# Designs tried in a protein design run: peptides against a protein of PDB entry 3J47. Part 132

Target 1, 121 residues: chain A of PDB entry 3J47
Amino acid sequence: IRLTNQLKSLKGLQSKLKDVVEYLDKVINKELPINHTILGKLQDVFNLLPNLGTPDDDEIDVENHDRINISNNLQKALTVKTNDELMVIYISNLVRSIIAFDDLIENKIQNKKIQEQRVKD
Target 2, 69 residues: chain B of PDB entry 3J47
Amino acid sequence: YEEKEESNLAATKSMVKIAEQYSKRIEEEKELTEEELKTRYVGRQDPKKHLSETADETLENNIVSVLTA

## One batch from the design tools (peptide; made by RFdiffusion4, then SolubleMPNN)

Design b2_p27_6_s4 (from b2_p27_6, 17 letters changed)
Fold by OpenDDE base, seed 1:
Structure b2_p27_6_s4 (fold): chain B 121 residues (1-121), chain C 69 residues (1-69), chain A 27 residues (1-27)
Amino acid sequence: as target 1 above (121 residues)
Amino acid sequence: as target 2 above (69 residues)
Amino acid sequence: SSKEEKTLKQLELEKEKLEALLEAQLA
């Protein structure tokens, strides 16, 4: 459910972005007038996004970068952090699985012991 | 989309808490495994069951953490 | 005309950023 919601949000964003790109193309081609309100909102969004093109603007807070796959160059650094976090989660899940298997094995051993006792009786 | 956004925000807040609790959960998992081992030797089912339950809770929490991440 | 040209340049820059965002989401 959570993953589905995240995917839906991402798809929604992608659709909106595509619409904006299409609108921009129409404006560039002089097919439609420039919508200043939409452009202003887009500019605001871009200002909130790390500059993808210039590697030098490194100073954007590393912490927010680590959790969210943010855009381009900043995304590469963030991708590394995300990978690390995913690895930790993976290891944790693996450990839990191992514990679960251990319990399963123990249950099987107990069941065998019970059966052996019944056969002796 | 809005429901997903709210869920993601809640998940992000939960991630911080999960990170703090992660070490504790790992320790709890180890304790359960030790209790299970002890139960195998003692032949008493109660400690093993408790260990298994704690391990399951730890696993569930990790899964939730992964989904939040 | 000069103002329009500046606006067009800004739009191009925004378009490039938007495309980069889309690519990042697909990756």
Scores: peptide ipSAE 0.438, ipTM 0.805, DockQ to the pose 0.047; fails the geometry check
Fold by OpenDDE base, seed 4:
Structure b2_p27_6_s4 (fold): chain B 121 residues (1-121), chain C 69 residues (1-69), chain A 27 residues (1-27)
Amino acid sequence: as target 1 above (121 residues)
Amino acid sequence: as target 2 above (69 residues)
Amino acid sequence: SSKEEKTLKQLELEKEKLEALLEAQLA
């Protein structure tokens, strides 16, 4: 569901971006006046995705190393942060699993003790 | 589309929050484990159970973090 | 016109980034 929503959002953004590009082309061709509102919105989008870079952009934004990957290009810039977060989550899951196993072992021990007591009675 | 965007934003924020709370969750898990250890030695099931529950909560939080990530 | 052209280029770049994000989410 979340991934689907993200994809939908991305598709929507892409469509919107396409519309903006088309609008810009029309403005460049002097077919339409510049819509400042659209340009402002586009700028806002860029501000929200400042370091997405080009598909061929190999640069890693050091300032965004601690951020979660948004896109492949941005993800590259944020790869360190994303990896760190994933590692933390992984470790946490491992720890929880270990605790769960410990509880299981304890339950088994308790059950064994109960059985032994029943045999003695 | 807007809902997905909101969801992604929320997920990102959640990841940050998870990272911040991760240390606390680890501590809670450790506390639960200590209680289990004490329960094993003392034969008190209640402390052990409490430790197990804390560990489970920590695991659940980690799972939520993974799903958010 | 020059400013508009720059904006257009930025939009194209942003679009490409968005597409990359979408692909990443689908993968």
Scores: peptide ipSAE 0.444, ipTM 0.792, DockQ to the pose 0.058; fails the geometry check
Fold by OpenDDE base, seed 3:
Structure b2_p27_6_s4 (fold): chain B 121 residues (1-121), chain C 69 residues (1-69), chain A 27 residues (1-27)
Amino acid sequence: as target 1 above (121 residues)
Amino acid sequence: as target 2 above (69 residues)
Amino acid sequence: SSKEEKTLKQLELEKEKLEALLEAQLA
């Protein structure tokens, strides 16, 4: 459910972005008048987004970008963080699996002991 | 979209909490393993069972963390 | 005309950013 919601949000954003690009192309081609309200909102969105094209502003808090894969360059750094987190989760799962196996082995040993006792009786 | 965004935000907050609890979960897992080891020597299934259950809970939490990430 | 030119430049910049975002989402 959560993954589906995230995917839906991403798809919605993608569609909106595509619409904006199409609108901008029409404005550039003088097919449509410039809508100042839409442009202002888009500018606000862009100001909130990390600048992909300017490598110099690398110091924009990598921490905030780690959560939202907004921009490719920042996304690379965020991808590293995400990979690290995934590795930690993987290791944790592995450890839990090992514990579960240990319990299984113990249960098997106990079952064997019970069977041996039954044969002796 | 809004519901998904809210869910994602909640998941992110949960991940932060999971990161904090991760160390605690590792400790709990170790404690369970120690109890299992002790139970193997005592021959009583109860402490071993409890350790196994705690390990399972830790695994479940990790799975939830993977789904949230 | 100068204001129009500035607006056009801003639109081009925004378009580029939007395209970058779209590409990032597809990756």
Scores: peptide ipSAE 0.432, ipTM 0.800, DockQ to the pose 0.045; fails the geometry check
Fold by OpenDDE base, seed 2:
Structure b2_p27_6_s4 (fold): chain B 121 residues (1-121), chain C 69 residues (1-69), chain A 27 residues (1-27)
Amino acid sequence: as target 1 above (121 residues)
Amino acid sequence: as target 2 above (69 residues)
Amino acid sequence: SSKEEKTLKQLELEKEKLEALLEAQLA
């Protein structure tokens, strides 16, 4: 469900981006007037996105390295962070699994003991 | 799309929290294991069950964290 | 006009960013 929602969001974003690109192309070709409202919203989106073209903002890269990818260059740094998080989750899952197995083994041992007692009775 | 976005945002926030809670979860898992060990010595099923449940909860949280990531 | 030129530059920048985002999403 979560992955599906993420994919849906991504698809929505892609569609919107395509629409914007098409709009921009039309404006460049003077087929349509510049929609300032759309441009403003796009600018806002871009301001929220890491600067893809200007890697010079080292500070953003460092912060985003520990965060999930918003944009490609930032995404690479963020990918590392994501990988680290995934590793932590993986380890945690393994640990939980081990504990669960230990409990299972103990339960089996107990059950065996109970059966042995029943045979003696 | 908006609902998904909200979910993703919530997930991201959750990931941060998960990172903080990860250590705690590991500790909880250890405690569960200790309880299992104690249960083996005491021969009582209840402490063992509790430990197992705690371990399961920790696992579930980890899985959710992975899915959120 | 100067204003129009600025707007065009902004649009180009946005377009580039959008393309980058699209590429990032595809990766």
Scores: peptide ipSAE 0.449, ipTM 0.813, DockQ to the pose 0.051; fails the geometry check

Design b2_p27_7_s2 (from b2_p27_7, 19 letters changed)
Fold by OpenDDE base, seed 4:
Structure b2_p27_7_s2 (fold): chain B 121 residues (1-121), chain C 69 residues (1-69), chain A 27 residues (1-27)
Amino acid sequence: as target 1 above (121 residues)
Amino acid sequence: as target 2 above (69 residues)
Amino acid sequence: LEKLKLEYTEENIKKTEEELEELRKKK
């Protein structure tokens, strides 16, 4: 189920990305105005899919730099936010693991004390 | 596609909620560690157990967060 | 924020190590 949903999301993202590229090409050619709704949907997809490959900064032509910079800045900000969230989760898991380990050590110590007491009786 | 989008949106909302609760979970973990330390010194099993349980709950919540992410 | 989280983790690790050493001394 999860893997299937991930695959479906990836397919959906790919289709949407294709649509965005096609739309952007039409906008560049002045055939269509900038569709804010498509951009909003793209943003939503980026918010949902943190691993959307950073478009290689290298291939995005310099002239679209400012608008691309705003979209890239927003995407970058979202990516940074996602990375921060993942980092927090990772640290939290580590801390929990450490606490669980400490409890295990203490349980072992207690068990040893109980055994020593039984030997004295 | 729509069902997956809805699922992803729900997951994202869940992540935001987890982030808000994260600070509280960290505090709960600290409390458990303090109780364990106190139990080692005082020999009180009950506070240590409570700390361990809170740590486990915090761990579980983090695992769920990772799985949701 | 990341630095603070790291410091917290390091402190927790240190506490765990101390507890482990105490367990070792009891054995």
Scores: peptide ipSAE 0.410, ipTM 0.840, DockQ to the pose 0.014; fails the geometry check
Fold by OpenDDE base, seed 5:
Structure b2_p27_7_s2 (fold): chain B 121 residues (1-121), chain C 69 residues (1-69), chain A 27 residues (1-27)
Amino acid sequence: as target 1 above (121 residues)
Amino acid sequence: as target 2 above (69 residues)
Amino acid sequence: LEKLKLEYTEENIKKTEEELEELRKKK
């Protein structure tokens, strides 16, 4: 459910971005008048979006290194953080698997002892 | 879309909390393993079984956390 | 047995870290 919602949000954002690009292309081609209201709102959204577009040397503010992928340039730093989180989760799962395996081994040993006792009786 | 965005924001906040909880869960898992060891010495199957079950639950919770991340 | 499990866990952690580092290098 949660993943599905995140995916749906991402798809919605992607669709909206595509619509913006298509609108901009139509404006460049003089096919449609600039809808100033929509463009203004989109510009506001774009300004609120961490600066995705300029690959320029803006100081990767070290503080945001720890957060999950929302948007592309911030997404790189966020991708690193997401990767670190995924790694932690992976390690945790591995540790749990090892504990579960240990328990299985012990259960097997106990079962073997029980069977040996039953054979002696 | 808005509901999902809100859900994603909540998820992100939850991920930070999950990271903290994860460290705690690892410690809980270690404690369970120690109890299992003690259970081996006492010959009581029940405490060991309980430890195993708790370890499994911890594993499941981590898997769910990974799937949610 | 516990020591062996710990060693196995440490080895798996190390492998995972190496894989993550390789993934970082590819980006």
Scores: peptide ipSAE 0.432, ipTM 0.846, DockQ to the pose 0.019; fails the geometry check
Fold by OpenDDE base, seed 3:
Structure b2_p27_7_s2 (fold): chain B 121 residues (1-121), chain C 69 residues (1-69), chain A 27 residues (1-27)
Amino acid sequence: as target 1 above (121 residues)
Amino acid sequence: as target 2 above (69 residues)
Amino acid sequence: LEKLKLEYTEENIKKTEEELEELRKKK
């Protein structure tokens, strides 16, 4: 469910970006008047989106990059954070796996002892 | 799309909370492992079983956290 | 083996916690 929602959000963003590009092309070609209201809203959305497109804007405060992997340059710092988080999850899963194996080994030992007792009786 | 974005934002906030809870869960898992070791030694199956169950729950929570991330 | 596994787990948990704390301080 969550992965599907993320994928849907990504697809929605991709579609919106395509629509923006198409709109900008139409404006450049003078086929459509510039809708300032739509452009303003799109600009606001782009400002809220981590700046993927302008590598040169210096002031991408590297600090805010801790949030979810939506955008590739923000994705580097987010990838580091996500990698750390994934590492934590991986370690946790390993720990749980180890505990589960220890329990399995113990259950096996107990079962063996029970069988040995049954053979002695 | 908006519902999914909201869900992802909520999941991210939950992930910060999960990170705090994770440290606590690791300690709980450790305690369970000690109880298992003690249970193996004492031959009391119940503490060991409880430890195993808690370890499994901790594992499941981590898997859910990974799927959320 | 169990002791070694526990030590490895504890060390990994500690490293993860430290990394998480560093990330929290940066945010």
Scores: peptide ipSAE 0.454, ipTM 0.847, DockQ to the pose 0.025; fails the geometry check
Fold by OpenDDE base, seed 2:
Structure b2_p27_7_s2 (fold): chain B 121 residues (1-121), chain C 69 residues (1-69), chain A 27 residues (1-27)
Amino acid sequence: as target 1 above (121 residues)
Amino acid sequence: as target 2 above (69 residues)
Amino acid sequence: LEKLKLEYTEENIKKTEEELEELRKKK
């Protein structure tokens, strides 16, 4: 049950991440206007979601003036840290999901063997 | 500045330690999966179940560790 | 298949650790 929920959560996260990437790509390609609300929510999600998949956190506008930079640097550092932690969690969850999947396959194989034995009896 | 740097450094060190612990737990999880594979061949349900349970526990502990970090 | 998944997870973990270490070295 817990693993299944974790797998579901991980799949949901993966889907969301894919959607985010697709959205970002569309924004980069200027196919969609920068929806500030979506970007803000995405930023909130990214602030809440420690930097999973943006290795290029370096390119977030360095241009905002010096004083905002320190709080942003701390937030960025915290975000990077949180990202690394989330990445570790994500990988861990992925590994768990794989193990859970392996167990499910094993259970299925066992169930199949049991059914085959019952048919032979 | 220095206090923040020190805090970030401490946090980073903690993350590295968590990553190391995670790597170790992943290895333990792999060992459990290998035991499950071996148990598939032996046909003993109990070892496989134990392996799966241990893998789940290892993963849970990793998630909790990351969430608490 | 399980072995392949394990290898994939190990590789991903290793990559993540390497990336983390690189990020640490850059800070």
Scores: peptide ipSAE 0.438, ipTM 0.838, DockQ to the pose 0.031; fails the geometry check

Design b2_p27_8_s1
Fold by OpenDDE base, seed 5:
Structure b2_p27_8_s1 (fold): chain B 121 residues (1-121), chain C 69 residues (1-69), chain A 27 residues (1-27)
Amino acid sequence: as target 1 above (121 residues)
Amino acid sequence: as target 2 above (69 residues)
Amino acid sequence: LEEQLELELKMKQAQLEYYKALEERAA
């Protein structure tokens, strides 16, 4: 049972990672906004983690229960870390976008100045 | 269990590295912005363009980092 | 979790502001 649960958790994590990658790819392709879907999925995974660690069978010895709890805590910690990393990436992308926007503004201003100068000539 | 732990550790290390790279990229973006500002004051188009290009590059790197993460 | 949510919110706000700025430039 424990091994099966661990395997299931691992599969779940793998699936989540796959989903994260897919989401990131979509963000890169500008198909989806960065934050909502990834964060939502990560949250969903975290919410499912307790369920994955609690097999309905009351018969598991106390030692196994403690190990499951530790595993769940570790998984939660990893998920939090992943979320933090995703947030950092998101912030970085925002910063890049802002810089790009600033450049666009500057270019526009320069173009206007050039046009004004041409009109004066 | 041991394999999972090792995999998790490796993933964690990778994430730390990505975070460091991200921090560096952010700093590069700031430098580009300063160059743009300077160019704007000097009235030279070339520095502004360079800043814009650097900003774009930084953005691209961030995207790649996200994909790798 | 709350801190993460707050950060996400801040990021969303920044994105929104950026989009608004883009719209203003386009107008």
Scores: peptide ipSAE 0.460, ipTM 0.839, DockQ to the pose 0.024; fails the geometry check
Fold by OpenDDE base, seed 2:
Structure b2_p27_8_s1 (fold): chain B 121 residues (1-121), chain C 69 residues (1-69), chain A 27 residues (1-27)
Amino acid sequence: as target 1 above (121 residues)
Amino acid sequence: as target 2 above (69 residues)
Amino acid sequence: LEEQLELELKMKQAQLEYYKALEERAA
């Protein structure tokens, strides 16, 4: 059971890490659907970490259990942190895109005005 | 375990700091966008461009910060 | 969790606005 839980936690961490990497890659590629993937991965991590709040397994070797709990908590914390960071990055990218779009619109409007002035001339 | 906890705590604190910085940068970006809008109304191309560039830089810094964390 | 949800919502809204702006620019 402990080994299985440790393995599960490790797999969860690995999956989360993979998700973070994939998210970063998507950010690099300027692909926006990252939020859903991040949320999905976060949910997966949370689903894989059911034991974070259950005190019941206290009787097993306290050190290993504590370590496992700490590891799980750490993984959960890291996962949450990673998700938060990814969300921040996503929002930032989105905001940048919006600003860039606004600038593009302004440039288009200006170009149109210039063209209209040239036609009048 | 203690080392891991400490590392997680440090990481969490760093992330909080990054989040705060990001929020500030987002606000700065919004301000720049407003200035661009204002500049559009005034018809000054240079201020709008500058605002846009500043917003882009702010966003870039945020992205880099998130990637570095 | 609530903060994350709010952030996600904000991101979705921003995306929607961006898409709208893009559509307006394309027309």
Scores: peptide ipSAE 0.478, ipTM 0.844, DockQ to the pose 0.025; fails the geometry check
Fold by OpenDDE base, seed 1:
Structure b2_p27_8_s1 (fold): chain B 121 residues (1-121), chain C 69 residues (1-69), chain A 27 residues (1-27)
Amino acid sequence: as target 1 above (121 residues)
Amino acid sequence: as target 2 above (69 residues)
Amino acid sequence: LEEQLELELKMKQAQLEYYKALEERAA
């Protein structure tokens, strides 16, 4: 059970990291806007990830440290990408909400016109 | 580690695809809004309704994308 | 980054205005 949960968490982190990287790539390409709040949260998540993986073993050889650094850099990159993706999603949702609101306003206007016509009748 | 990296890369690519789809949906939503605006001038409810429905669908898809992400 | 923030702010404002309009319609 614990191993399964850890694996699931790792997969989730991996997915998030991937999303961050993709978002970053899109941002670099000027295709997508960046949501700072989402990015920040994603960064926080990534910053918490190393704390989960640091074994207390002082004896981890220098080679492992470099791998850890590479992993951290990659994780940071992935975190940034995930943040960017989250930001894009957020913006998209906002846009959809605005459109829905516009439609609602239009519907209201139409309803008002219908009511006015009924009063004239 | 390599397998994990590959999986992450695949996930990232999937996210890019989602972003592209989102952009397309946004454009579709804009088109519907324009139709709605035109409908306001013509007084026909049908185009406006269609635009609203498309906007709602776009919003829903975005929400699903967020939940999946 | 600043430009994106401005865009986000603008979108939020638009959303807020929409909500206000919705409230006015509901009254």
Scores: peptide ipSAE 0.444, ipTM 0.838, DockQ to the pose 0.021; fails the geometry check
Fold by OpenDDE base, seed 3:
Structure b2_p27_8_s1 (fold): chain B 121 residues (1-121), chain C 69 residues (1-69), chain A 27 residues (1-27)
Amino acid sequence: as target 1 above (121 residues)
Amino acid sequence: as target 2 above (69 residues)
Amino acid sequence: LEEQLELELKMKQAQLEYYKALEERAA
């Protein structure tokens, strides 16, 4: 469910980006006048995005390297944090698996004891 | 799309919380294992079951954390 | 990365030990 929602969001963004690109191309080719409203919205989107692809983002990426991925360049830095978190989760899952396995072993031992008692009765 | 975004945000917040609670969960898992060990020695089935249940809960939380990450 | 690798190794070892324990129970 979560992954599906993420994919849907990404698809939506992709579609919007395509529309923007097409619009910009038309403006560049002087096929359409510049729509200030659309450009303003696009600028707002860019401002909300952590610096994507700017050279200065490399420094920000380095500083935020230990944080969770929010957006592209910051995401690179955040990727490290995300990776760390994923590792923690992985380790936790492994630990749980080990515990579950231990319980299975114990259950088997108990079952054997019960069977032995039944045979004696 | 908005619902998914909200869900992702909630998941991110949950991950932070999970990270904070991760240490506690690890300890709980250890406690369950100890209880299982004790149960083996004492021969009481109930403690072992409880330990197993706690371990399962810990695993589930980890899985949720992974899914959120 | 090294720490992660160590953790993975520990988990693998634990799994192997569990399998061995299962084999011992089956015998």
Scores: peptide ipSAE 0.414, ipTM 0.839, DockQ to the pose 0.016; fails the geometry check

Design b2_p27_8_s2
Fold by OpenDDE base, seed 3:
Structure b2_p27_8_s2 (fold): chain B 121 residues (1-121), chain C 69 residues (1-69), chain A 27 residues (1-27)
Amino acid sequence: as target 1 above (121 residues)
Amino acid sequence: as target 2 above (69 residues)
Amino acid sequence: FERFLELELERLRALLEMYEALKKRAE
């Protein structure tokens, strides 16, 4: 069980690393904006490794583990930040949409009032 | 790693800026809503139009933010 | 039309609340 979990974590890390490399390559090639791809990769990593942020006590080689943990934590933080930003943008768009609808409704009400006034005249 | 960190930091800063802009846009939207409410109350067409325009601007800014995020 | 406006207003309020909640989470 532990070995299987470690293997799974390693595979997840490997996949994440591969994704990061691919993202970096895409950024270098100006194919994708840096943040979106990193976030997508991080999301993929989180989907593959839901517990990546929990420091499990396992004795893996300290130096690589620390770097990986730092990178994962940073990526996690960035993902959270990006998600928050996306949520803010989403909410903002929704708010704007609602305001636009309110204006439309008000315009319709006004038009109706104008029409009613014309009928009375 | 450092370049990525710098990029992430820059992205984070950009996101903070976007969040601030979003907050400002939300406030603008609220103002538009208040103007709309005032227009409903006063029954004047012009304030309502202004509110609608401000709301549209806020929406546009949000869309731009989404596209840039 | 008035009912629709009221519904949209309520949606707007809900969205604003969600935004505030998100802002709080981001802090």
Scores: peptide ipSAE 0.366, ipTM 0.842, DockQ to the pose 0.022; fails the geometry check
Fold by OpenDDE base, seed 4:
Structure b2_p27_8_s2 (fold): chain B 121 residues (1-121), chain C 69 residues (1-69), chain A 27 residues (1-27)
Amino acid sequence: as target 1 above (121 residues)
Amino acid sequence: as target 2 above (69 residues)
Amino acid sequence: FERFLELELERLRALLEMYEALKKRAE
C-alpha cells in the first residue's frame, strides 16, 4: 500500500513535471506567458509531497535519477522563488491594509475632534 | 535541459524585478505613514490624505502584482 | 483609538522588517 501510494505520487509528479516542461518550452518559445497556475500547482504538489524529487526518495535508475534530480532541483528552485514572490506580495498587501486602517482610524479621530469642536462652539 | 535552465533563470530574474518593485512600493507606503503621523501632530489633513493615497496606490500595485504573478 | 493606532503602527513596522528580510533573501 505505501509503496503503491509512493509510486502513484511519483507518477503524478512525473506527469506534472512533464506538463511544466511543456509549459516552459512554450514560454521559451514565447507561445505562452509564464503560467502562474502551473507554478501554483507545482507549489501545491511540493507542499503536499515535500519528498518529491529528493534524491533519497527517488529510487529511479541512475540515468533517470540524474535527470530527475536536476529537474527536481530546478523545480524546487522555481517553487522557492515563486513562494518568495507570493510571500512578498502577501506582505505588501498586509502592509497596505494596515496603512489603510491607520488612515481610517486617523480619519475617525479627526472627525471626532471636529465634532467636539462643534460642541464647544 | 539548457532551454529549461534558461527559462528558469529568466523567470527568476523576473521575480527579482518584481520584488524590487514591491520594495519600492513599500517605501512609498512608509512615506505615507509618516505624513499621516505628521498630520496627526499638525492637524493638517492634506499630508495625511497624500499618505493615504500613496498607501492605496501601493496596495493597488501589490494587488495587481498578485493577480499578475 | 490612539493605542490602537500605535499597535497598528507597530504591526506596520514589523511587516516592513519582514519585507526587508525577504528582500535580503531575494538578493
Scores: peptide ipSAE 0.366, ipTM 0.841, DockQ to the pose 0.022; fails the geometry check
Fold by OpenDDE base, seed 5:
Structure b2_p27_8_s2 (fold): chain B 121 residues (1-121), chain C 69 residues (1-69), chain A 27 residues (1-27)
Amino acid sequence: as target 1 above (121 residues)
Amino acid sequence: as target 2 above (69 residues)
Amino acid sequence: FERFLELELERLRALLEMYEALKKRAE
């Protein structure tokens, strides 16, 4: 189930990337004007994405195949959402790591105390 | 795509819930750390161990959640 | 070790605060 969902997400991302490519092609061909604002915002969103460790998590899914601009906005919004989620996950992992580290430190301290007591005995 | 979207939405909701739980767990961990500090003075290792285990479980759950997201 | 633990606890608190902030953004 998880893997299937991941694959689907990846496929969605791939589709969105394809849409972006198509948009760019249309812009190159002067068929559509470039919505620089949307692209810029999307880029900003991507730049704000936390390092999720997986490239797939950084890709924006598009809810509707509307005009390239709408698609880009949606993609951007989805990217932002994904980024936020990934950030939360990342922070959560960091917190857990810190907790684990604290426990490790405490264990080391206890071990040291035990050793010191043994030396005194 | 629709199924994935629905799944993602559900996952997002779950993540929010997890985040809340995580925040709570962090607070609990803090409390346990305080208990560990107290335990250091009392020389009881059991509370510290329990805290450590709880923290590890929390970490594991977060990792699993991240992997699932 | 005690100082190290204190530093880590501080980091944990900071992370918790960040998490709460992110949660608020997600809402």
Scores: peptide ipSAE 0.359, ipTM 0.829, DockQ to the pose 0.025; fails the geometry check
Fold by OpenDDE base, seed 1:
Structure b2_p27_8_s2 (fold): chain B 121 residues (1-121), chain C 69 residues (1-69), chain A 27 residues (1-27)
Amino acid sequence: as target 1 above (121 residues)
Amino acid sequence: as target 2 above (69 residues)
Amino acid sequence: FERFLELELERLRALLEMYEALKKRAE
């Protein structure tokens, strides 16, 4: 079961990496913008599989390996950057939500005070 | 490789700029919260409303930034 | 309600701290 799950994860990663490569090629060719969804998925993969950077594929020529490593490092860096940006956005949204809640609470307090005043009148 | 490095550097600089903008927005949100606090003490609705509006604007900008990022 | 506001304020402060940490990481 564990081995099968690992194999499935590896296959999934391989497929995703292929998709990322295809996407990156399209981005390089200015055919598509940077797909944040792919970056998010890549981030998820990196978070789940810290060792994914070791291509066990021994057979790839050294030049291709360097390019792949550089591409992977760049992709990793871009993924980290995207994660940081997403975190900033997330924090910002949380802050806005908190402010909105504060306003809601204040409005509720004011409404309660108005109701209490109406009862006294 | 050099082009990628330059692109990464540019992206990093852009991220720093976004972080600075975010920090400014957080400060604006704090100002709004202070106005809300003042409104609670003074019982005046106007400062609270202004703070709420500033907070909403900050949130909107963050949402737009997230959507653009 | 006041206690709730205090809790939210604390949450806001925590978020601000997280933002500052993120800013430091981005630098």
Scores: peptide ipSAE 0.370, ipTM 0.840, DockQ to the pose 0.024; fails the geometry check

